# Peptides against a protein of PDB entry 6B4J: the designs that were tried, part 172

Target 1, 315 residues: chain A of PDB entry 6B4J
Amino acid sequence: DITMQWYQQLQDASMQCVLTFEGLTNSKDSQAKKIKMDLQKAATIPVSQISTIAGSKLKEIFDKIHSLLSGKPVQSGGRSVSVTLNPQGLDFVQYKLAEKFVKQGEEEVASHHEAAFPIAVVASGIWELHPRVGDLILAHLHKKCPYSVPFYPTFKEGMALEDYQRMLGYQVKDSKVEQQDNFLKRMSGMIRLYAAIIQLRWPYGNRQEIHPHGLNHGWRWLAQILNMEPLSDVTATLLFDFLEVCGNALMKQYQVQFWKMLILIKEDYFPRIEAITSSGQMGSFIRLKQFLEKCLQHKDIPVPKGFLTSSFWRS

## One batch from the design tools (peptide; made by RFdiffusion4, then SolubleMPNN)

Design b1_p23_4_s3 (from b1_p23_4, 15 letters changed)
Fold by OpenDDE base, seed 5:
Structure b1_p23_4_s3 (fold): chain B 315 residues (1-315), chain A 23 residues (1-23)
Amino acid sequence: as target 1 above (315 residues)
Amino acid sequence: DERFKKFKEEMKKLLKELEEQEK
């Protein structure tokens, strides 16, 4: 399976990255510890500052992240910080930055869906200039949300139940598994972020270049999801999340083929989702159904709430 | 389920068509 090979390659690359900067992370030297913390803050704080307030602020954040990744000094916590402070600094920063982007999907986007767009456009722009960051974003995303690949992890012989639950994307703390609603909320946030990344381009970059991970990956994701048996509550939830965020973009890009797919979903895939949906889980199913029915009726998918407009970039 | 098999086949066709258009 090509998809699983790709998944594994990304995970291996991520693991190798961690091994590369172990000297920095495991150092007992006071100066090394200080550098590590400064680099970690420099990588993550700008991402946490991303908001829907103004395009100018978003540009400043982007420029800061890009400068840091380019080996230039940046101001962080009142200090001048550079990846050149340690030989492993760049690898560490790339890893932590990618991790933070995914974490914003898991936390911020999960709670505020509109936050997907400003985060995604920065991530996309950084990915264009720094492909390794993009690969690490995927690696982190895939590990936390296997449905973003997509695949359903299987229980293997000898595996602990908790490990299996974690592979499925659940948080397990003190032998307690995460509640389903919280799990779905986090997965939704990550899928929405991904759906935003694949359609957005940083407006101040070289737009003549091909998107490093564009809408074609969105189509592949849909095709793969739809080729799998639906998972109770999960499939209906994430399919809705994905289509709400990038359905308009997919419609514009793929036109007739997109509508053919939507018809197939309604006619052939919906009954399968319905068959596995319990009475207590009808909410996600109904939401997806209503969305698709409206889209098919109007022959249009609305631009998602929070989509960045020209007015945003002039602010 | 034969219907599901047909659905999968149609989705694969659509994917292939799109991949060809991207070349």
Scores: peptide ipSAE 0.226, ipTM 0.831, DockQ to the pose 0.437
Fold by OpenDDE base, seed 1:
Structure b1_p23_4_s3 (fold): chain B 315 residues (1-315), chain A 23 residues (1-23)
Amino acid sequence: as target 1 above (315 residues)
Amino acid sequence: DERFKKFKEEMKKLLKELEEQEK
């Protein structure tokens, strides 16, 4: 399976990255520990500062992240920090930065769907300039949300239930699995972030270049999801999240073919989702159904709430 | 399910058409 090979390649690259900076992370030296913490803060704090408030602030954050990745010193926590402070600094920062972007999907976007767009446009812009960060974003995303690949992890003989739950993307703490609503909320946030990344370009870059991970990946994701048997509650939830965020962009890009797909979903895939939907999960199904019916009726996919406009970039 | 099989075939067809247009 080509999709699974791609997944494994990204996971392998991520693991190799971790091995590369293992010396920095496992060091008992006080100076190395200080450097690690400074680099971690320098990589993650700017991402946490991303907001929908002003385009000028977003540009400042982008420039700071790009400067750090370019080996330039940046101010963090009142100190000058550079990836040159340690030979493994760049790899560590790239990994932690990518991890933080995905975490913002998991947490911030999960709670505030509109936050997907400012986070995604920064991530896309950084990915364009630093392809390794993009690969690591995918690796982190795929690990936390297998449905972003997409694939459904399978239970293997002899596997502990908790390990299987973790493979499915559930958090398990103190032998307690997270509630289904919290799980779906986190998965939704990550899918929404991904759907935003594949459609957005940093406006201050060379827009003549091809998007490093563009809308064609969105179409492939849909094709793969729809080629799989639906998973109870998950498929209806994430399909809605994805289409709400990037459906307008896909419509504009693929036009007639996009509408053919939506018709096929409504006519042929919906009955399969319905067949596995329990009464307690009907909300997710109904939400997807209503969304698609509205879109088909109006022959339009609305621009998602929070989509960045020209006025945002002038602020 | 024959209907689902046909659906998957149509989706594969659409995907191929898009890939050809992107070339």
Scores: peptide ipSAE 0.227, ipTM 0.834, DockQ to the pose 0.420
Fold by OpenDDE base, seed 3:
Structure b1_p23_4_s3 (fold): chain B 315 residues (1-315), chain A 23 residues (1-23)
Amino acid sequence: as target 1 above (315 residues)
Amino acid sequence: DERFKKFKEEMKKLLKELEEQEK
């Protein structure tokens, strides 16, 4: 399976990255520990500062992240920090930065869907300039949300139930599995972030270049999801999340083909979702239903709430 | 399920068409 091979390759690359900076992370030297902490803060704090408030602030954040990745000193916590402070600094920062982007999907976007767009546009722009960060974003995303690949992890003989639950994307703490609503909320956030990344380009970059992970991957994601048996609650939730965020972009890009797919979803795939939906899961089902019906009726997918406008970039 | 099989086949066709257009 080509998709699974791709998944595994990204995971392997991520693991190799971790091994590369293991010296920095495992060092007992006080200076190395300090450097690690400073680099970690420098990589993650700017991402946490991303907001929908002003385009100018977003640009400042982008420039800071890019500067850090470019080996330039940046101010963090009142200190000058550079990846050059340690030979493994760049690898470490790239990994932590990518991890933080995915975490913002998991946490911030999960709670505030509109946050997907400013986070995604920065991530996309950084990915364009730093492809390794993009690969690591995918690796982190795929690990936390296998549905972003997409694939459904299978239980293997001898596997602990908790490990299987973690593979499915659930958090398991102290032998307690995460509640389904919280699980879906986190998955939704990550899918929404992904859907935003694949459609957005940093406006101050070289737009002549091809998007490093563009809408074609969105189409592939949809095709792959739709070729799989639906999962109870999960499929309806994530399909809605994805279409709400990037449906407009897909519609504009693929036009007739997109509508053909949407019709197929409504007519052929949706009944399969319905068949496996319990009474307690009707919320996600109804939401998807209403969305699809509205879109088909109006022959339009609305621009998602929170989409970055020209006015945002002038602020 | 023949209907689902047909659906999957149609989706695969759409995907292939897209991939061909991107070349």
Scores: peptide ipSAE 0.246, ipTM 0.840, DockQ to the pose 0.438
Fold by OpenDDE base, seed 2:
Structure b1_p23_4_s3 (fold): chain B 315 residues (1-315), chain A 23 residues (1-23)
Amino acid sequence: as target 1 above (315 residues)
Amino acid sequence: DERFKKFKEEMKKLLKELEEQEK
């Protein structure tokens, strides 16, 4: 399977990246530890500062991240920090930066859906300039949310239940699996972030270039997910999340083909979701149903709440 | 079931059409 091969390649690349900076992360040297912490902060703090407040601030954050990745010194915590401070510094920063983007999907976007757009546009812009960061974003995303690939992890003989649960994306702490609502919330955040990334371009970059991971991947995601049997609650939730965030963009891009797909979803796939939906899962089911019906009725997919406008960039 | 099979076939067709347009 080409999709699984791609997944594995990204995971392998991510693992190799970790190995490359192991010397930095495992060093007992006080100076190395200091450098590690400084680099980690320099990579992650700017991402945490991303907000919907002003486009100018977002540009500053982008420029800082790009400068760091370009080997230029940046100010972090009152210190001058550069990836050149350690031979493994760049690899480490790229990894931690990518990890932080996904974490913002998992946490910030999960709680505030509109946050997907400013985070995604920065991620997309950085990805355009630093492809390795993009690959690492995918690797982190796929590991935390296999549904973003998409694939359903399978239970293997001899596998511990907890390990299987983790493979499915659940957090398991002290032999306690997270609640389903929290799980879905995190997955939703990551899917929404992904759906935003594939449609957004950094406005100050070379927009004539092809998006490094554009809407065609969104179409492929939909095609793949719809070729799979639906999972209880998960499919209805994530399909809604995805379509709410990038449905408008897909509609504009693929037009008649998009509508054909949407009709097929409503007529052929949705009944399959319904068949596996329990009474306790009616919320996600109803939400998806209403969304599909509204879109088909109006022959339109609304622009998602939080979508960045020209006015945002002028602020 | 046959209906789902047909659905998947249609989705594959749409995907191929997309890929052709991207060339």
Scores: peptide ipSAE 0.218, ipTM 0.830, DockQ to the pose 0.442

Design b1_p23_4_s4 (from b1_p23_4, 15 letters changed)
Fold by OpenDDE base, seed 5:
Structure b1_p23_4_s4 (fold): chain B 315 residues (1-315), chain A 23 residues (1-23)
Amino acid sequence: as target 1 above (315 residues)
Amino acid sequence: SKRMEEFKKEMKEMLEKLDLEEA
């Protein structure tokens, strides 16, 4: 399976990255510990500062992240910080930065869907300049949300139930699995972030270059989902999230083919979702139903709420 | 459905074409 090979390749690369900076993370030296913490803060704080407020502020954040990844000193927590402070500093920062982008999908976007766009455009721009960060973003995303690949993890013989639950993306603490609503909320945030990344380009970059992970991956995602049996509640939820965020972009890119796909979803795939939907899961089902019906009726998919406009970049 | 299978084939062919164009 090509999709699973891709998944595994990214996971392997991520694991190798962790091994590469293990000396920094496991050091007992006080100076190394300080450097680690400074680098971690320098990598993650700018991402947490991303907001929908002003394009100028977003540019400042982007420039700071790019400077850090380029080996330039940056101010963080009142200190000058550089990846050159440790031989493993760059690998560590790339990993932690990518992790933080996905975490913002899991937390910030999950709670505020509109936050997907400013986070995604920064992530896309950084990915264009630093491909390794992009690969690590995918690795983190795929690990936390296998539905972003997409695939449904299977229970293997001898596997602990908790490990299987974690593979499905659930948080398990003290032998208690998280509630379904919280799980779906987190998955939704990550899918929405991904759907935003694949369609957005940093406006101050080289626009002549191909998007490093563009809308073709959105088409691939949909194709793969349609080739899978639906999963109860999950498929209806995430299919809606994905289409709401990137449906307009896919419509513009693929035109007639997009509409053929949408009709097939409504006529052939949606009944399969319905067949596995329980009475307690009607919320996600109804939401997807209404979205599909509205889009087909109007022959349009609206630009998603929070999409960055020209006025945002002039602010 | 037959229609779904035909469209899935078309989507696959499109993806292959896109991959070739990006390579």
Scores: peptide ipSAE 0.034, ipTM 0.713, DockQ to the pose 0.695; fails the geometry check
Fold by OpenDDE base, seed 1:
Structure b1_p23_4_s4 (fold): chain B 315 residues (1-315), chain A 23 residues (1-23)
Amino acid sequence: as target 1 above (315 residues)
Amino acid sequence: SKRMEEFKKEMKEMLEKLDLEEA
């Protein structure tokens, strides 16, 4: 289908990117290794510094990332670093930057849901100026979280169980699969980050332009999820995460159509989720149920905790 | 319900439209 074609296209582009900078990553030359490390740090450290503390600090981080991607020298680890230090430097930095954004979803947002918004607004702004970074963000996101596409990877004959588990997004270390709760936390973080990206625009950019990957993709995601058979625990968890983060924005954008969708979830999709929910998984189901019931009762989706306000940008 | 089937159809049509616009 078209969705799987899109998924594959992004994965192919990501793979091609890796091949392009393979010379830099596999070099045994001491200078090349140093450049690689400097570029990797320059690409990833600013993302790690993103916080909810002040809008001014967030702007500084954005400007640093943008400068690096624009071929300008930036200070990193007490050194002047530029993508021009190696012919493959730009491709490498774009890839590592995109990877780091997704990793922040997987780790930081997973543990602190409110962190989604400052990370997402930077990612969105960078995506607007550097479309290739956006495509690579999607590629990394889709690979780590197939449910962000969405699709459910299938087990093929002859496939090792561990490989299938990895395809599903599980971490497998020393032949031990990740615990379900940790898996769901990581998936939740990535979905929450994605839900934040599609609704946020960098306030200092040209906001007259169309969002490069906006709320229409959120609507598409929901429609596709609803047309899929629910997956035990996963569907209830991620549907809640998605709606909690971008439901308010979707409500404002799609209005009556959005409410029709919520009714469809409650009346048609919930029984299907319930039918596959075990007693040990009722927590995720109940959480989604309570959220939807509250929203339908109040005819409102709350603004998510951590949403960036005008006061944040004045700080 | 008939209403739900109609809505499912509308959602499917919207999805198809979005897919066409993104292609």
Scores: peptide ipSAE 0.034, ipTM 0.716, DockQ to the pose 0.393
Fold by OpenDDE base, seed 2:
Structure b1_p23_4_s4 (fold): chain B 315 residues (1-315), chain A 23 residues (1-23)
Amino acid sequence: as target 1 above (315 residues)
Amino acid sequence: SKRMEEFKKEMKEMLEKLDLEEA
C-alpha cells in the first residue's frame, strides 16, 4: 500500500530527526540545556502568537520563524537565539516547530475552528521554504491523527489495549482512555488544520510555484476515505470537518468532479455511515447530513468561517 | 448504480495516478 509506505517513510524520517538531535536533548551540560530551552522557545512561541488579529502581525511571526530556520539570529525571551548555537540546533528547531504546528491544530483549532486559517497559512508558507518542516508536520499529524493519512490502525495480536487506543489517537493516562468527545474534538482540530494547509498559500511567497502539499492531497484524502469502511462517529465528524474547511476550495478546483464526489458521498457512502451510527452518535451524523443536503441543494459550498480575506492582509 | 461504479473507478484511477506522480 503506497499510502502506508508514505506514512512509514515520514515516521522513519521523524524518528531519524529525533536521533540526530539526541545529543542536544540529552546533554547534561548547562550550556547545552540553556541552548535547548532557548531554541525550543524560539521555535514554539511565535506559533503560539499566531492570531486572527492582523495580517501584519502574522507576517512578523512568519518572518521570525523563517529567519530562525535560515540560521539568522532572532530575539526570543529577551535573548538572541540562533540555530547555529549548536550543530543539532536546526534539526531540533524544525522538529519542535512542526510539532507545535500540529499541537495548535490539536488544541487551539480544536477549541476555535477559525484559528485553522492563520495557523495553516503560516505553516504552508514555511513548508514552501523549508520542505523538511512540512514532512515533519505530516509525521506529527499522522502520528497523532491517523485519520489524516487516512489510515485506521488495526489491533495486532499481543498488543495491549491501551497501546491500540493510543494508535487510534486516543490519549490514555493512568489507564483511563480519553472521552470520545474530547478525542473527536482534538481529531477535528487537526483535520481542520490539515484541510486549511492544503488550500492556502503564503501571499508573500512565490505564487508561481506549486503548492508543496496542495489540494490534490485533499482529493486523495477524500478518495481514500470513501474507499474505507466508515468508523462510528469518527468518519461523520471528520468528513464534515474536512468538507467544511476545504470543500469550497475543492469545488473551485475540481468543479464537476467535485460534485460527482459529493453525490457519491450522499448516495453511496452516507447510508453506510448511517448504518453504523447509534442513537447516541446522531449529532455528528445529522450535522454531516444537513451539510451535504444544503450544499447539493444550493449547488454551492460556502467559504469557511475564518477564511482569510484581502482585508485581513491589509491590516 | 452503474454511474456510481464508474465514478468509483475513475476515482481509483485518479488516486493511482497521483500516487505514481508522488513516488
Scores: peptide ipSAE 0.050, ipTM 0.748, DockQ to the pose 0.454; fails the geometry check
Fold by OpenDDE base, seed 3:
Structure b1_p23_4_s4 (fold): chain B 315 residues (1-315), chain A 23 residues (1-23)
Amino acid sequence: as target 1 above (315 residues)
Amino acid sequence: SKRMEEFKKEMKEMLEKLDLEEA
């Protein structure tokens, strides 16, 4: 399976990255520990500061992240920090930065869907300039949300239930599995972030270049989902999340083909979702149904709430 | 449905094309 090979390749690359900076992370030297902490903060704090407040502030955050990745010193925690402070500093920062972007999907976007867009546009812009960060974003995303690939992890003989639950994306702590609503909320956030990344370009970059992971991957994601048996609650939830965020962009890009897909989802795929939907899961199903019916009726996919406008960039 | 299967086939072909272009 080509998709699974791609998944595995990204995971392997991520693992190799971890091994590359293991010297920094495992060092008992006080100076190395200090450098590690400073680099980690320098990589992650700017991402946490991303907001919908002003485009100018977003640009400052982007410039800071880019400067850090470019080997320039940046101010963090009142100190000058540079990836050049350690030979493994760049790899470490790239990994932690990518991890933080995905974490913002998992946490911030999960709670505030509109946050997807400012986070995504920064991620996209950084990805364009630093492809390795993009690969690591995918690796982190795929690991936390296999549905972003997409694939549904399967139980293997001899596997512990907890390990299987973790593979599915659930958090398992002290032999307690995460509640379904929290699980879906986190998955939704990550899918929404992904859907935003694939459609957004940093406005101050070279727009003549092809998006490093553009809308074609959105089309691919939908195609793969439709080729899979639906998973109860998950498919309806994430399909809605994905379409709400990038449906407008996909509509503009793929036109008639996009509408054919929506019709097929409504007429042919929905019954399959319904067949596996329990009474307790009808909320997600109904939400998706209403969304598709509205879109098909109006022959339009609305621009998602929080979409960045020209006015945002002038602020 | 037949329509779904046909569309899935088209999508698969498109995906294969995309994979070739990205390779």
Scores: peptide ipSAE 0.034, ipTM 0.716, DockQ to the pose 0.691

